Peptides against a protein of PDB entry 8YR4. Designs and how they scored, part 60

Target 1, 309 residues: chain A of PDB entry 8YR4
Amino acid sequence: PRGSPALQLVVLICLGLMGLERALNVLVPIFYRNIVNLLTEKAPWNSLAWTVTSYVFLKFLQGGGTGSTGFVSNLRTFLWIRVQQFTSRRVELLIFSHLHELSLRWHLGRRTGEVLRIADRGTSSVTGLLSYLVFNVIPTLADIIIGIIYFSMFFNAWFGLIVFLCMSLYLTLTIVVTEWRTKFRRAMNTQENATRARAVDSLLNFETVKYYNAESYEVERYREAIIKYQGLEWKSSASLVLLNQTQNLVIGLGLLAGSLLCAYFVTEQKLQVGDYVLFGTYIIQLYMPLNWFGTYYRMIQTNFIDMEN

## One batch from the design tools (peptide; aimed at target 1 T295)

Design b2_p24_3 (made by RFdiffusion4)
Pose (drawn by RFdiffusion4):
Structure b2_p24_3 (pose): chain A 309 residues (1-309), chain P 24 residues (1-24)
Amino acid sequence: as target 1 above (309 residues)
Amino acid sequence: TSEEEEEELEEEELEERRELLEEE
C-alpha cells in the first residue's frame, strides 16, 4: 500500500503471522511425539498433564483441520480483509476514472457489457492473484522444503528421499493432468452457453404457436442439445475423478513406504515409538494443503490472462 | 416402473456430477 502507513504495519503483521503458522506446523507433531514417548515410559502425572495442555494449546493455535481453521491465519484473514479492501477500491477507481476520458469513437465502437466485464474481472483477478499466490502457494512450497530438511537431518537420511520423491511425483502428476482437464472443461462450457441460448430463444419467440404446432420440435431440439451438453459434462467430471485418484494413490504410496520403514527401524531399537506417529501426522499435515493445487494452477493462469486484459 | 427407476438413477448421477464440478 503506497499511501497509508497504518496498512503497511498490518501487512508486516500478516507476514509475521504466516511465519508463525509455519513454525507451528513444524512444532505440533514434535510435541505429539514427546507426549507419546512420555506415555510409553510410565511418566508421572504432573509432567504429562502440563505437556498435554501445551500440545492442546498448540493444536488450537494451528488449524484443527486443513490449516484454514486456527486462531492464527484467522487473525490474518481479518487483517487482510482490512488491507485488500484498500487495493480493491484503488484499482476500481483507477479503471473508472480512465474509462471516462477516452474519446467518443472508442465508446461507439465497443459495447458496454463487455468493457465492464473486463474491468470487474481485472480487479477481481489482481485481488485473487495476490491472495492465492502469497498466502496459499508459497507457504505450502515452503512447508514441503522445511519438512524435507527436518526429516533428512533430524530423523534419518532415507525419509528425506521418501518425502522428496512423493511430493515431486504429486506436483508433476497434478500439473500434467490439470492441463488435460482444462481442455475438457472449456469444451463443456461452450456447449452449456449454447444450450442456454437455445432455451432463451425458444422462450422469447412465442411464434411457435403461429407458424406451426411446433412445440414438440422446440422440445426435441432442446433435448438433443441437453444430451450433447451432458456428454461433455460427463467427460469433464470423469477427468476430475481421475485426478483425485492419482493424487490419492501417490500420497498413499508415500505413506506406505514411510510407515513400513519406520516400523522396521523401531523394531531394531533405532527409533522410538513416538517417531511413527510423528511421521504419520506430518505426512497427513503435508497432504492437506496439497489437495487444492489443480484448482490453484487453473485460477493463477486464468487470473494472469485476465489481469493482462 | 423400470423405466422410471432408470430415469431417477440418471438424474441422481447428473446431480452428483454437478456437485463434483461445483466443489472445485

Design b2_p24_3_s1 (made by RFdiffusion4, then SolubleMPNN; from b2_p24_3, 8 letters changed)
Fold by OpenDDE base, seed 2:
Structure b2_p24_3_s1 (fold): chain B 309 residues (1-309), chain A 24 residues (1-24)
Amino acid sequence: as target 1 above (309 residues)
Amino acid sequence: DSEELLEELLEKEEEERRALLESE
């Protein structure tokens, strides 16, 4: 982005964050190994607790393996929104300007073919999507219930409680934040359609635009529409980052609480080192499908709202 | 039109989420 030193700085920060992500990808496994070693050596609780806390913090920064995007990735994505928008707007304006420089004969030739293809696809996809959602949502909920039962029966009841609280909080926050963000998405979509319609109208009236030498005016009008769209797009994208980060926080807290408790019980010889590994692996496995639950819930909610209207 | 557009936008978000998860 040659036009803004601020955006260049953001790009450099994003590159730095990408480097940090790579460092985290190495550090997280190292700290995990260190936990296993400390558990095996029956190290003092203080050293173990610090190592576990550090691991979970690094895992929170990393994400991915916890079934959510990491804090560093979310921060990178959030910062990148403005760079993407700047680049998109520049490309769109260049394309639009170029289209107005093309011959009248090119514009007249395209009018006849493209309009018919849009109408036929809408109805069959919604039913397929609902089925897909039901077949993904129900198993995910079943896996959570099975997980809670498993931890309650084979681990201490405290583990079952931690899993229950974390999953319930995760689901609740996912729903609430998803409902909240739906407003921003609808506003974005409406403005996207309006921006697209303006571009289409300008291109359909190409002859008139060319006759009045109004290409620069239409480009500026399109730029204003894009800027308005990008203001809404930013809210939508930023709300998604917030959702991902909220999910990551809940997972991180659950993993921290459960991992510390598990480590404590291993030190008390109530659990084995293998049980610690099992807990961490199983929790991560339970959270992996849940990352998509927000998307699924929104799809279902959308389809229901659209069926009621 | 609104449903299809909303479905396309849901798919696009799912793709954006997948791309975020696959990039990690």
Scores: peptide ipSAE 0.021, ipTM 0.594, DockQ to the pose 0.032
OpenDDE base, seeds 1, 3, 4, 5: peptide ipSAE 0.000, 0.017, 0.014, 0.016; ipTM 0.386, 0.556, 0.506, 0.522; seed 1 fails the geometry check

Design b2_p24_3_s2 (made by RFdiffusion4, then SolubleMPNN; from b2_p24_3, 12 letters changed)
Fold by OpenDDE base, seed 1:
Structure b2_p24_3_s2 (fold): chain B 309 residues (1-309), chain A 24 residues (1-24)
Amino acid sequence: as target 1 above (309 residues)
Amino acid sequence: ESELRKLLEELKEEEERRKLLESE
């Protein structure tokens, strides 16, 4: 962004964080290989525990296999909110200023297209909700139950308990934080609708605005409405980053506890090195659909809020 | 008019794609 050195610094930090994400994508598999080698060589517990802890820390920074919910990705997304808001506000003000130079006939044609789009969003939302419940929620809950049963029967009751506590805490925090986030999203959508209504009213009264040379006044009122909207949007987006980071922390703690316990049982020759690989892979597989669960629960709430307004 | 309409449609598609990616 030209004109703000602070936002330019944020862009450079975000580019640096993107480079760090790429480095983590290489380091995480290397540390995982090192754990497998140390387990195979029957290395001392202190060296093994340190390498496992370091791996889980790197995995916490990276996040899931897609990198979308890691600490580094969340930090990048959080810092990028201000850059996005600056760019969005600049584009919206340029469009609004240019629409005040265009004919009323063009604006009437757009309003009809927006009403059609709101109707299409409503129908797509209900269909998306049903598809999400059937294809993501129910299978994910089934996979969690199967996972708890599997680890309880084939490993030890302690592994089943760790998975149960981790997944129960994950689901509970996802629901609680998402319900908390709904308040910010409702406030954001209400202010978005008010900002759009003001823009539409200003453009419908185009002849009156031109007659009084009030164009600069209407642009400033629209700017103030955008700033108020962006204050609510920031709370909504920051609450999303907080949700993703909370989810990442819960999975990271579950992965740490289970990986340390598995490594300990391998050192006692109660489990094989393959069982350590199985546990890590299975927990990551359970995490991937659960990350989508938080996202679609957000989509569900959005669609309900967008239908209530 | 046509370029601004195209830019508004592209911004609308990008905002929908972003709302879809924020909903994904």
Scores: peptide ipSAE 0.013, ipTM 0.402, DockQ to the pose 0.133
OpenDDE base, seeds 2, 3, 4, 5: peptide ipSAE 0.007, 0.007, 0.008, 0.022; ipTM 0.403, 0.415, 0.394, 0.547; seeds 2, 3, 5 fail the geometry check

Design b2_p24_3_s3 (made by RFdiffusion4, then SolubleMPNN; from b2_p24_3, 9 letters changed)
Fold by OpenDDE base, seed 3:
Structure b2_p24_3_s3 (fold): chain B 309 residues (1-309), chain A 24 residues (1-24)
Amino acid sequence: as target 1 above (309 residues)
Amino acid sequence: SLLEELEEKLEKEREERRELLESE
């Protein structure tokens, strides 16, 4: 934000913390490798204890592998609250000012509550989209690129290729299956709204329904609407299970191929036992934020559609 | 995953809570 040097400094600190999270995502597996190698070599207790203490400290900064619960991530989220509030208020005031510039006919045609709801949805969609892009999508893509570069430089080009192919296939299938699922979710939501509207209309007109003894007819019509909704809900839920299983299979195949290759290089004494553990830990660490990528992609699409309305 | 099912449940619960809070 151009108007407050303090908020600009907070943004720069948050960007610095994001860079630190990326460094921690590389360093934590390296330190874990070093512990396994020191244990295998039966290294002296002083060197082992220092490396373990350093690893635990780095792991505290990183958090539980998703990065979302680490000290650095929590500090970033805390500092970002003021920036988000400033951005939200600025967007809300811009929308409100624009609504006041609109023709009297537009205001007379819409209820004040609907106008306020559009303004609130617009503000939430813009701020939500920005937060998801900057703090979830971009960092995850950066971690994948850093992972490919790291494995290509420090292991072999074959490891970088396996990670590249695995992550590219994972992302492509996630997008394609998420777009396919969005059709089922939209159909489900439309049928849910239609089922609720019928229930509300039947309950509001209960005197008329009672007058015509149409209670059995309204109950049967509501049952048919519920059955139709449940059929769409099942398709939505089954498509989610299919997405998750497809993602799990892609990561499992990548982990299998890379683990077998790493085990082979360890048997040839080109890599250490710790490098095998590093590869497995790093792939699982990359998978955790990617599992949310489908949800983030869907939320981005929904927020983009809500901004166009 | 169980997390996306939990998020879809949590989003549905948040949407139900928002609709309940908008109906009050």
Scores: peptide ipSAE 0.019, ipTM 0.552, DockQ to the pose 0.050
OpenDDE base, seeds 1, 2, 4, 5: peptide ipSAE 0.016, 0.000, 0.000, 0.017; ipTM 0.507, 0.313, 0.308, 0.534; seed 1 fails the geometry check

Design b2_p24_3_s4 (made by RFdiffusion4, then SolubleMPNN; from b2_p24_3, 13 letters changed)
Fold by OpenDDE base, seed 3:
Structure b2_p24_3_s4 (fold): chain B 309 residues (1-309), chain A 24 residues (1-24)
Amino acid sequence: as target 1 above (309 residues)
Amino acid sequence: SLLEELRKKLEKERQERRKLLESE
């Protein structure tokens, strides 16, 4: 945002908070490891209580788990509202000015409601795409890279290789299966719109339908359209379950291989019991944002297609 | 129109479902 130093400062603070989230993603598992090691060693209560309190505080800042966003992420989202509003308004004004520069012939051929819908889709697609790239895709890729580096440096090259292979396979399968699934979703959405249009047209022409006693015929046509829609919806939903199960299997295999290797090194006294817990916790932590990656990829792809139209 | 109310209800359900999914 070149015009306001205040918004530039907010962007820099948001980038700093994103860096802090990456640091927390490494520190939280380390502190959890330290708790497990202190419990195993039967350390004095004062050292244990301090480490537990520090862990809980870091976990509050990070968030994660089922249903809670962290304090740092919430603060980032709150601060970003002003930047998003500025960007949205700028894009909306650019689209609006461009629409006014278009030929009278273009405007006469289109309904005002269609023009407004194109403008609204254009603004939403650009702002949505930027937000998903900056706050979801890039941080997730950064966390994977940081994870590979961390495990390669502090454990063994074999752990880094397992994480690399697991995450590479996960991402590749997520993209491939998501692209395959996009065909079913497009077919479903097209049939949904057609079914909705028929229902609206039948309801708008209710007097004509009643005049011809065609009520039973319109109901049967609508039923056939619903059955066709449900067949496409089932394919879309089944393809999502297949994606989720494939992702779960890849993560499960990576977790199994790494956990067995970690258990072996603990048995050889090269690693501590806490390091076994760290590996498991870190892999599960990496899985959480990755589960949404397929949804983000689809949203990005849809928004790109909606920008080209 | 009844269609606009249905659209608003569907948009509200989508927002609630998004909030539920963001709360998972």
Scores: peptide ipSAE 0.006, ipTM 0.401, DockQ to the pose 0.056
OpenDDE base, seeds 1, 2, 4, 5: peptide ipSAE 0.021, 0.000, 0.005, 0.006; ipTM 0.591, 0.240, 0.282, 0.293; seed 1 fails the geometry check

Design b2_p24_4 (made by RFdiffusion4)
Pose (drawn by RFdiffusion4):
Structure b2_p24_4 (pose): chain A 309 residues (1-309), chain P 24 residues (1-24)
Amino acid sequence: as target 1 above (309 residues)
Amino acid sequence: SVFKTLVVIALVIGLSVVVYSFLS
């Protein structure tokens, strides 16, 4: 925010809260491992109670699920509401003030609905791009790197390889499948618009009664168009199911390899009992934000082209 | 392009950390 000082402070607080969320993401599974290790060695009730309370408090600060749930990141959403309102207002006002100064030939040439749709979509594109990228993409790519470092240095050497390969395969397959699916989605959207147009045309022209008893003909053409649309929709949704399945398979294979290696190492007295639940929890924690990357890829591309317009 | 660049950077850093762990 160029103008107001009160908002730059809020931006800095939001970035600090993002850092704190990354720290909590690292911390919570460590406390879960400490609780399990204390539990297996018959520890007194005092230290166990205090450690349990601390773990519960950390789980409360971190998202109880999917990271979009914690007290942190919600304070962030609140402050970001206050900040993103300013950018939305400024961009809308700049567009509106520019559209009122263009010459007449320009306005006589282009329609109004198209010009206004471009402006609205542009403002929404800038806002969404800022939010998606800064608060949902980079934090996850930071979480993956932090996890790779933690497992490779403080846990063992092989688990770094396991996490690295799993996440690399996940991202590559997600991007590869997503481009194909986008082609299918566009193909389906065009036909959906054509079907709507046919239905609107048949409704507007109540001449079907005049030039024939052509109600049946209008119904049949509508059915044919619906069937064509349904075929294209089935293709697109089947592609979506395939993407979900391949992502799930990749994570499952990573979890299986890591769990087997951790169990074997625990039986050989190399690792403690808590390290198993540490690995499991952390793998699930990494998986949860990764579920929404094909959508982020699609939205980032769309919003980039829209902002360019 | 930006998303793909960011993924490449993350992969290169991750691979360097794995290599370092096996060299040490």

Design b2_p24_4_s1 (made by RFdiffusion4, then SolubleMPNN; from b2_p24_4, 16 letters changed)
Fold by OpenDDE base, seed 5:
Structure b2_p24_4_s1 (fold): chain B 309 residues (1-309), chain A 24 residues (1-24)
Amino acid sequence: as target 1 above (309 residues)
Amino acid sequence: SLLLELIEEMLKIALEIVKLSLES
């Protein structure tokens, strides 16, 4: 952050902690593999106890992977609060200054409550998007690349290819299906606003509705608007289930192909039993942040659509 | 348009912070 050396140091520490999280994401599966191998070989208790203790300590530092409540992630999140507050304040001041630069005609055409709602949505959306890109998207892409390199070097090149194809297909389908879903969400939001406007107009004109005994007519008109909204909501929700199922199928196929290949190499004594456990553990660790990716990418698109209105 | 400009400016600030962190 320009102008605060203290906040620049905090950003550097947060980047260092992000690098440590990437190292932990590789080390934790390796130590878990080593435990399984030592158990299979009936190794002496002292070696096993040290490896288990080291694994539990590394797992405490990592937590459950990217987005989990591990010690390193919690420390990063705590330090980032000041940077987020600085960023939010900068965005809020930029939006506020821009609102003051807008023409008097723009301000006279909008209610002050709508202008404030646009400013609050804008600030929340930009700050949320930036935090998501920096702490979820970039680290996940780094973990995928590190995974491809690790499996290509320490396993057979076929494992690196399976992870590459699985993750590339997952990301591509996530983008394409989410762009397709945006049409249904826009249509849903426009119908929601129209349904809400009808309800507000009916309630503001309550005396007129009562004078004409039109209460049943207004209720039926509102019911028709709700049914039309629910038809669009169903399309939006069904398209979400389709996205989640498509993602689950891609990960399931990648896990199946890689697990069968790993089991085959274990039967040929080219890999150890621990290597099978490592592969499964690492794929699950990659899946966790990607599942959040689909959720936050939707949140980003929502915030963009809500600002276009 | 304004949001895209703000995102681009925030991305530029983030890239400058990363660049400054790599040059120090």
Scores: peptide ipSAE 0.015, ipTM 0.444, DockQ to the pose 0.039
OpenDDE base, seeds 1, 2, 3, 4: peptide ipSAE 0.010, 0.010, 0.009, 0.014; ipTM 0.444, 0.406, 0.450, 0.461; seed 1 fails the geometry check

Design b2_p24_4_s2 (made by RFdiffusion4, then SolubleMPNN; from b2_p24_4, 20 letters changed)
Fold by OpenDDE base, seed 2:
Structure b2_p24_4_s2 (fold): chain B 309 residues (1-309), chain A 24 residues (1-24)
Amino acid sequence: as target 1 above (309 residues)
Amino acid sequence: DLLLKLIKEMLEQAQSIVEKRLEE
């Protein structure tokens, strides 16, 4: 935001809080590892109690593994409201100014409600795209990179490779299957609109339908349109189940490979029992935001298409 | 995904209600 030094400071604080969230995503599993190791070693109560208290405090700051419910995330979201409002207002004013520069012929050919709807969609699409990129996509990619680096440095290069291959395959399959699903969703939405239009046309021509006793014919045509819609809805829903199952299989295989390797290194006394727990908890923690990645990717594509229109 | 679908449907319904009120 070029016009307000206060809003620039808020953006910098939000970026700092995002960095803190990334640090918490690494620290929370480490402290949980340390608790397991201290319990295994039968460490004195004072050291254990301090580590548990610190873990619970860090977990309160992080939240429930999704990052969205933690104190730091809530504080970031609260501070970002002013930046979002400034950005939304700026985009809305730019669109409104551009609409006033358009020819009178363009305005006379369109209903005022349609023009406002286009402006609102444009504003929502830009603001939504920015929010999804900054708060969901970029942090998730950063957490993956940090995870690869962490496992490569503190465990073994093989763990970093497993996480890299698993996450790369997961992201690639998520994108490919999401693009494939988008075709079914577009076909479903087009058929839904056609079915609604047919129902509206039949109801607007109610008197004509009554005059010709064509009620049974219109009901049967509507039934055929519903059956066609439900066939497309089934394909869309089945494709979602296929996406979720594919994602679960990739994460399951990565978790299996990494857990077996970690268990082997614990048996060889190269790693501690706490390291096995750390790996499992950290991979599950990375999986939680990734489950939403296909939804974010689709929303980004929709917002780009809405910005081009 | 069901929650996001529900939120999207609620937003689309809210937009349709606002559009109808702007045409009156």
Scores: peptide ipSAE 0.000, ipTM 0.308, DockQ to the pose 0.012
OpenDDE base, seeds 1, 3, 4, 5: peptide ipSAE 0.007, 0.000, 0.000, 0.005; ipTM 0.334, 0.332, 0.297, 0.320; seeds 1, 3, 5 fail the geometry check

Design b2_p24_4_s3 (made by RFdiffusion4, then SolubleMPNN; from b2_p24_4, 18 letters changed)
Fold by OpenDDE base, seed 4:
Structure b2_p24_4_s3 (fold): chain B 309 residues (1-309), chain A 24 residues (1-24)
Amino acid sequence: as target 1 above (309 residues)
Amino acid sequence: SLLLELIKKMLEIAKKIVEESLER
């Protein structure tokens, strides 16, 4: 942010906290592994108690992963409020100045209140999208890359390959199925608008409907329009369930393949029992942000569709 | 169409703000 060295320092601190969150995402599973190994080996209480205390402290800092109520995430979110407010205000002022540069003919041809509402929705959507990209998408991609490197170096190249294939397939299917769903959502929104327009037209012509005793006919036409809408709504909702189920299946298959391979290497004494727990914990930590990714990608696409109309 | 152009322009402005915030 130009002109405020204090806000620049806050951005640098937030970036440092994001780096710390990436380190915590690796360290927390490692300490949990170490606890399981120490318990399996029946290690002395002093070493176990220190490792457990350190794990709980790291878990307090991390929370439940990306977007959770962890101390570092909450501190980052708190510090970012001032940066977000500065960015929002700057975007709003730039849009407002641009609206004043537009011709009088442009203002006379449009409802000023509708333009303002579009500008406010646009600013909120852009600031929300940027915050989501910076704090969820980029960090999740970084955690995937860090995970592939970590598993390839400390386990075996096969674990890195399983994570890579699972996450690549998950992202690809999320995009493809979401694009397929967009057709059903557009059809639903078009039918909703048509059904609402018919209801408004019938109510505006109330005197004519009453004169012809056509009330039963208009109600039946409205019922048919609702049934047609609900058929499209069902397809939209069912396609969402199918997306979620497909995502769950991909993660489940990746977790199964990696867990079986890890269990096999534990039986061959190449890995410890704690390494099995580490793999499962790390995959679940990667899944949680990715599940949100599918939700926000849908929200973005919805906002784009609602803005094309 | 005009809303998409407004979004694109807002995204360009936002990208410029982010780039300006990273370069200084």
Scores: peptide ipSAE 0.013, ipTM 0.411, DockQ to the pose 0.030
OpenDDE base, seeds 1, 2, 3, 5: peptide ipSAE 0.006, 0.006, 0.006, 0.008; ipTM 0.380, 0.369, 0.377, 0.385; seeds 1, 2, 3 fail the geometry check

Design b2_p24_4_s4 (made by RFdiffusion4, then SolubleMPNN; from b2_p24_4, 19 letters changed)
Fold by OpenDDE base, seed 5:
Structure b2_p24_4_s4 (fold): chain B 309 residues (1-309), chain A 24 residues (1-24)
Amino acid sequence: as target 1 above (309 residues)
Amino acid sequence: DLLLKLIEEMLKISQEIVKESLEK
């Protein structure tokens, strides 16, 4: 943040903690591999106990993987609160200054409460997008790249290729299917606003509705609007399930191909039993943030669509 | 357009913070 050395230092510490999280994501599977190998070799208790204790300590720092409440992630999130508050305030002031630069005609055509609601949604959208990019997108891409490099260097190059193809296909399908879903979501939000407007108009005209004994007619009109909304909501929700299932299939196929190849190399004594466990553990760790990726990309699209209205 | 401009400004501010932090 320009003009605050203290906040700049906090950003640097947060970036350092993000680097530590990436290191933990590689180290935790390695230590788990080593435990499996030591158990297979019937190694001395002292070596096994030290490796297990070190693994549990590293796992406490990691918190179970990307997107879990590990100690390092919690410390980063705590330190980032002040940076987030600075960012939010800066965005709010930029939106507010821009609203004052808009034409009088734009202000006369809108209610002050609607303008403030648009500003608040805008601020939440931009700050949410920034936090998502910095804490989820960039780290996940880094973990994918680190994974490809690690598997290409320490395993057969075929494992690096499987991870590359699986993650590239996953990201591409996530973008394409999510762009397709945006159409259903826009239609749903438009129908929700129309249904809400009809309910508000009916309640504001309550005296007129009572005078004409039109209560049953207004309830039936509202029911028809709800049924129309639910038809669009079903399309939006079904398209989300389709996205999640497509993502699960891509990861499942990548895990199947890599696990079969790893098992084959273990039978040929080219890899150890621990290497099979490492591969499975690492792929699952890559999947965890990617599952959140679909949810956060949806939140971003919500926020963008909510700003267009 | 406003949102894109705000995102671009926030990205620019973030890049400047990272740059200023690497120069110290």
Scores: peptide ipSAE 0.012, ipTM 0.417, DockQ to the pose 0.035
OpenDDE base, seeds 1, 2, 3, 4: peptide ipSAE 0.008, 0.006, 0.008, 0.005; ipTM 0.426, 0.331, 0.406, 0.322; seed 4 fails the geometry check

Design b2_p24_5 (made by RFdiffusion4)
Pose (drawn by RFdiffusion4):
Structure b2_p24_5 (pose): chain A 309 residues (1-309), chain P 24 residues (1-24)
Amino acid sequence: as target 1 above (309 residues)
Amino acid sequence: VSDFLDALSDTLSNQLDLLSDHFS
């Protein structure tokens, strides 16, 4: 925010809250390991009660689910509401002030609905791009690196390899499948628009009664167009299911390899009982934000082209 | 207050659109 000082402070607080969320993401599974380790060794009730209370409080600060739930990141959403409102207003006003100064030939040439759609989509594109990238992409790529470092240094050497390979395969397969699915989605959207146009045309022209008893003909053409649309939709959704399945298979294989290696190491007195639940919880915690990367890839590309327009 | 509620509504709408797009 170029103008107001009150908003730069809010931006800095938001970035600090993002850092705190990363720290909590690292901290909570460690406390879960500590609780399990204290529980297995018959610890008195005092230290167990205090540690349990602290763990619960940390789980409350972190998202109880999917990270979009915690008290942190919600304070962030509140302050970002206040900040993103300024950018949206500024960009809309700049577009509106520029559109009123162009010469007449320009306005006589182009329609109004198209020009206005481009502007609205542009403002929404800039806002979405800022939100998606800064607050949902970079934090997750930072979480993956932090987890790789923690497991490779403080847990053992092999688990770094396990997490690295799993996440690399996940990202690569997600991007590869997503481009194909995008092609299918565009193919389906074009036909959907054509079907809507046919239905609107058949409704507007109540001449079907005049030039024939052609109600059946208009109904038949509509059915054919619906069937074509449904075929394209089935193809697109089946592609979506395949993407979900391949992502799930990759995470499952990573979890299986990590769990087996951790169990074997615990039986050989190398690791403690809490390290098993630490690995499991952390793998699930990494998986949860990764579920929405095909959508982020699609939306970043679309918003980039829209902003360019 | 009204402007804030509008901005909140817009944020919620964008989240719901994103969710719908994810499952579509």

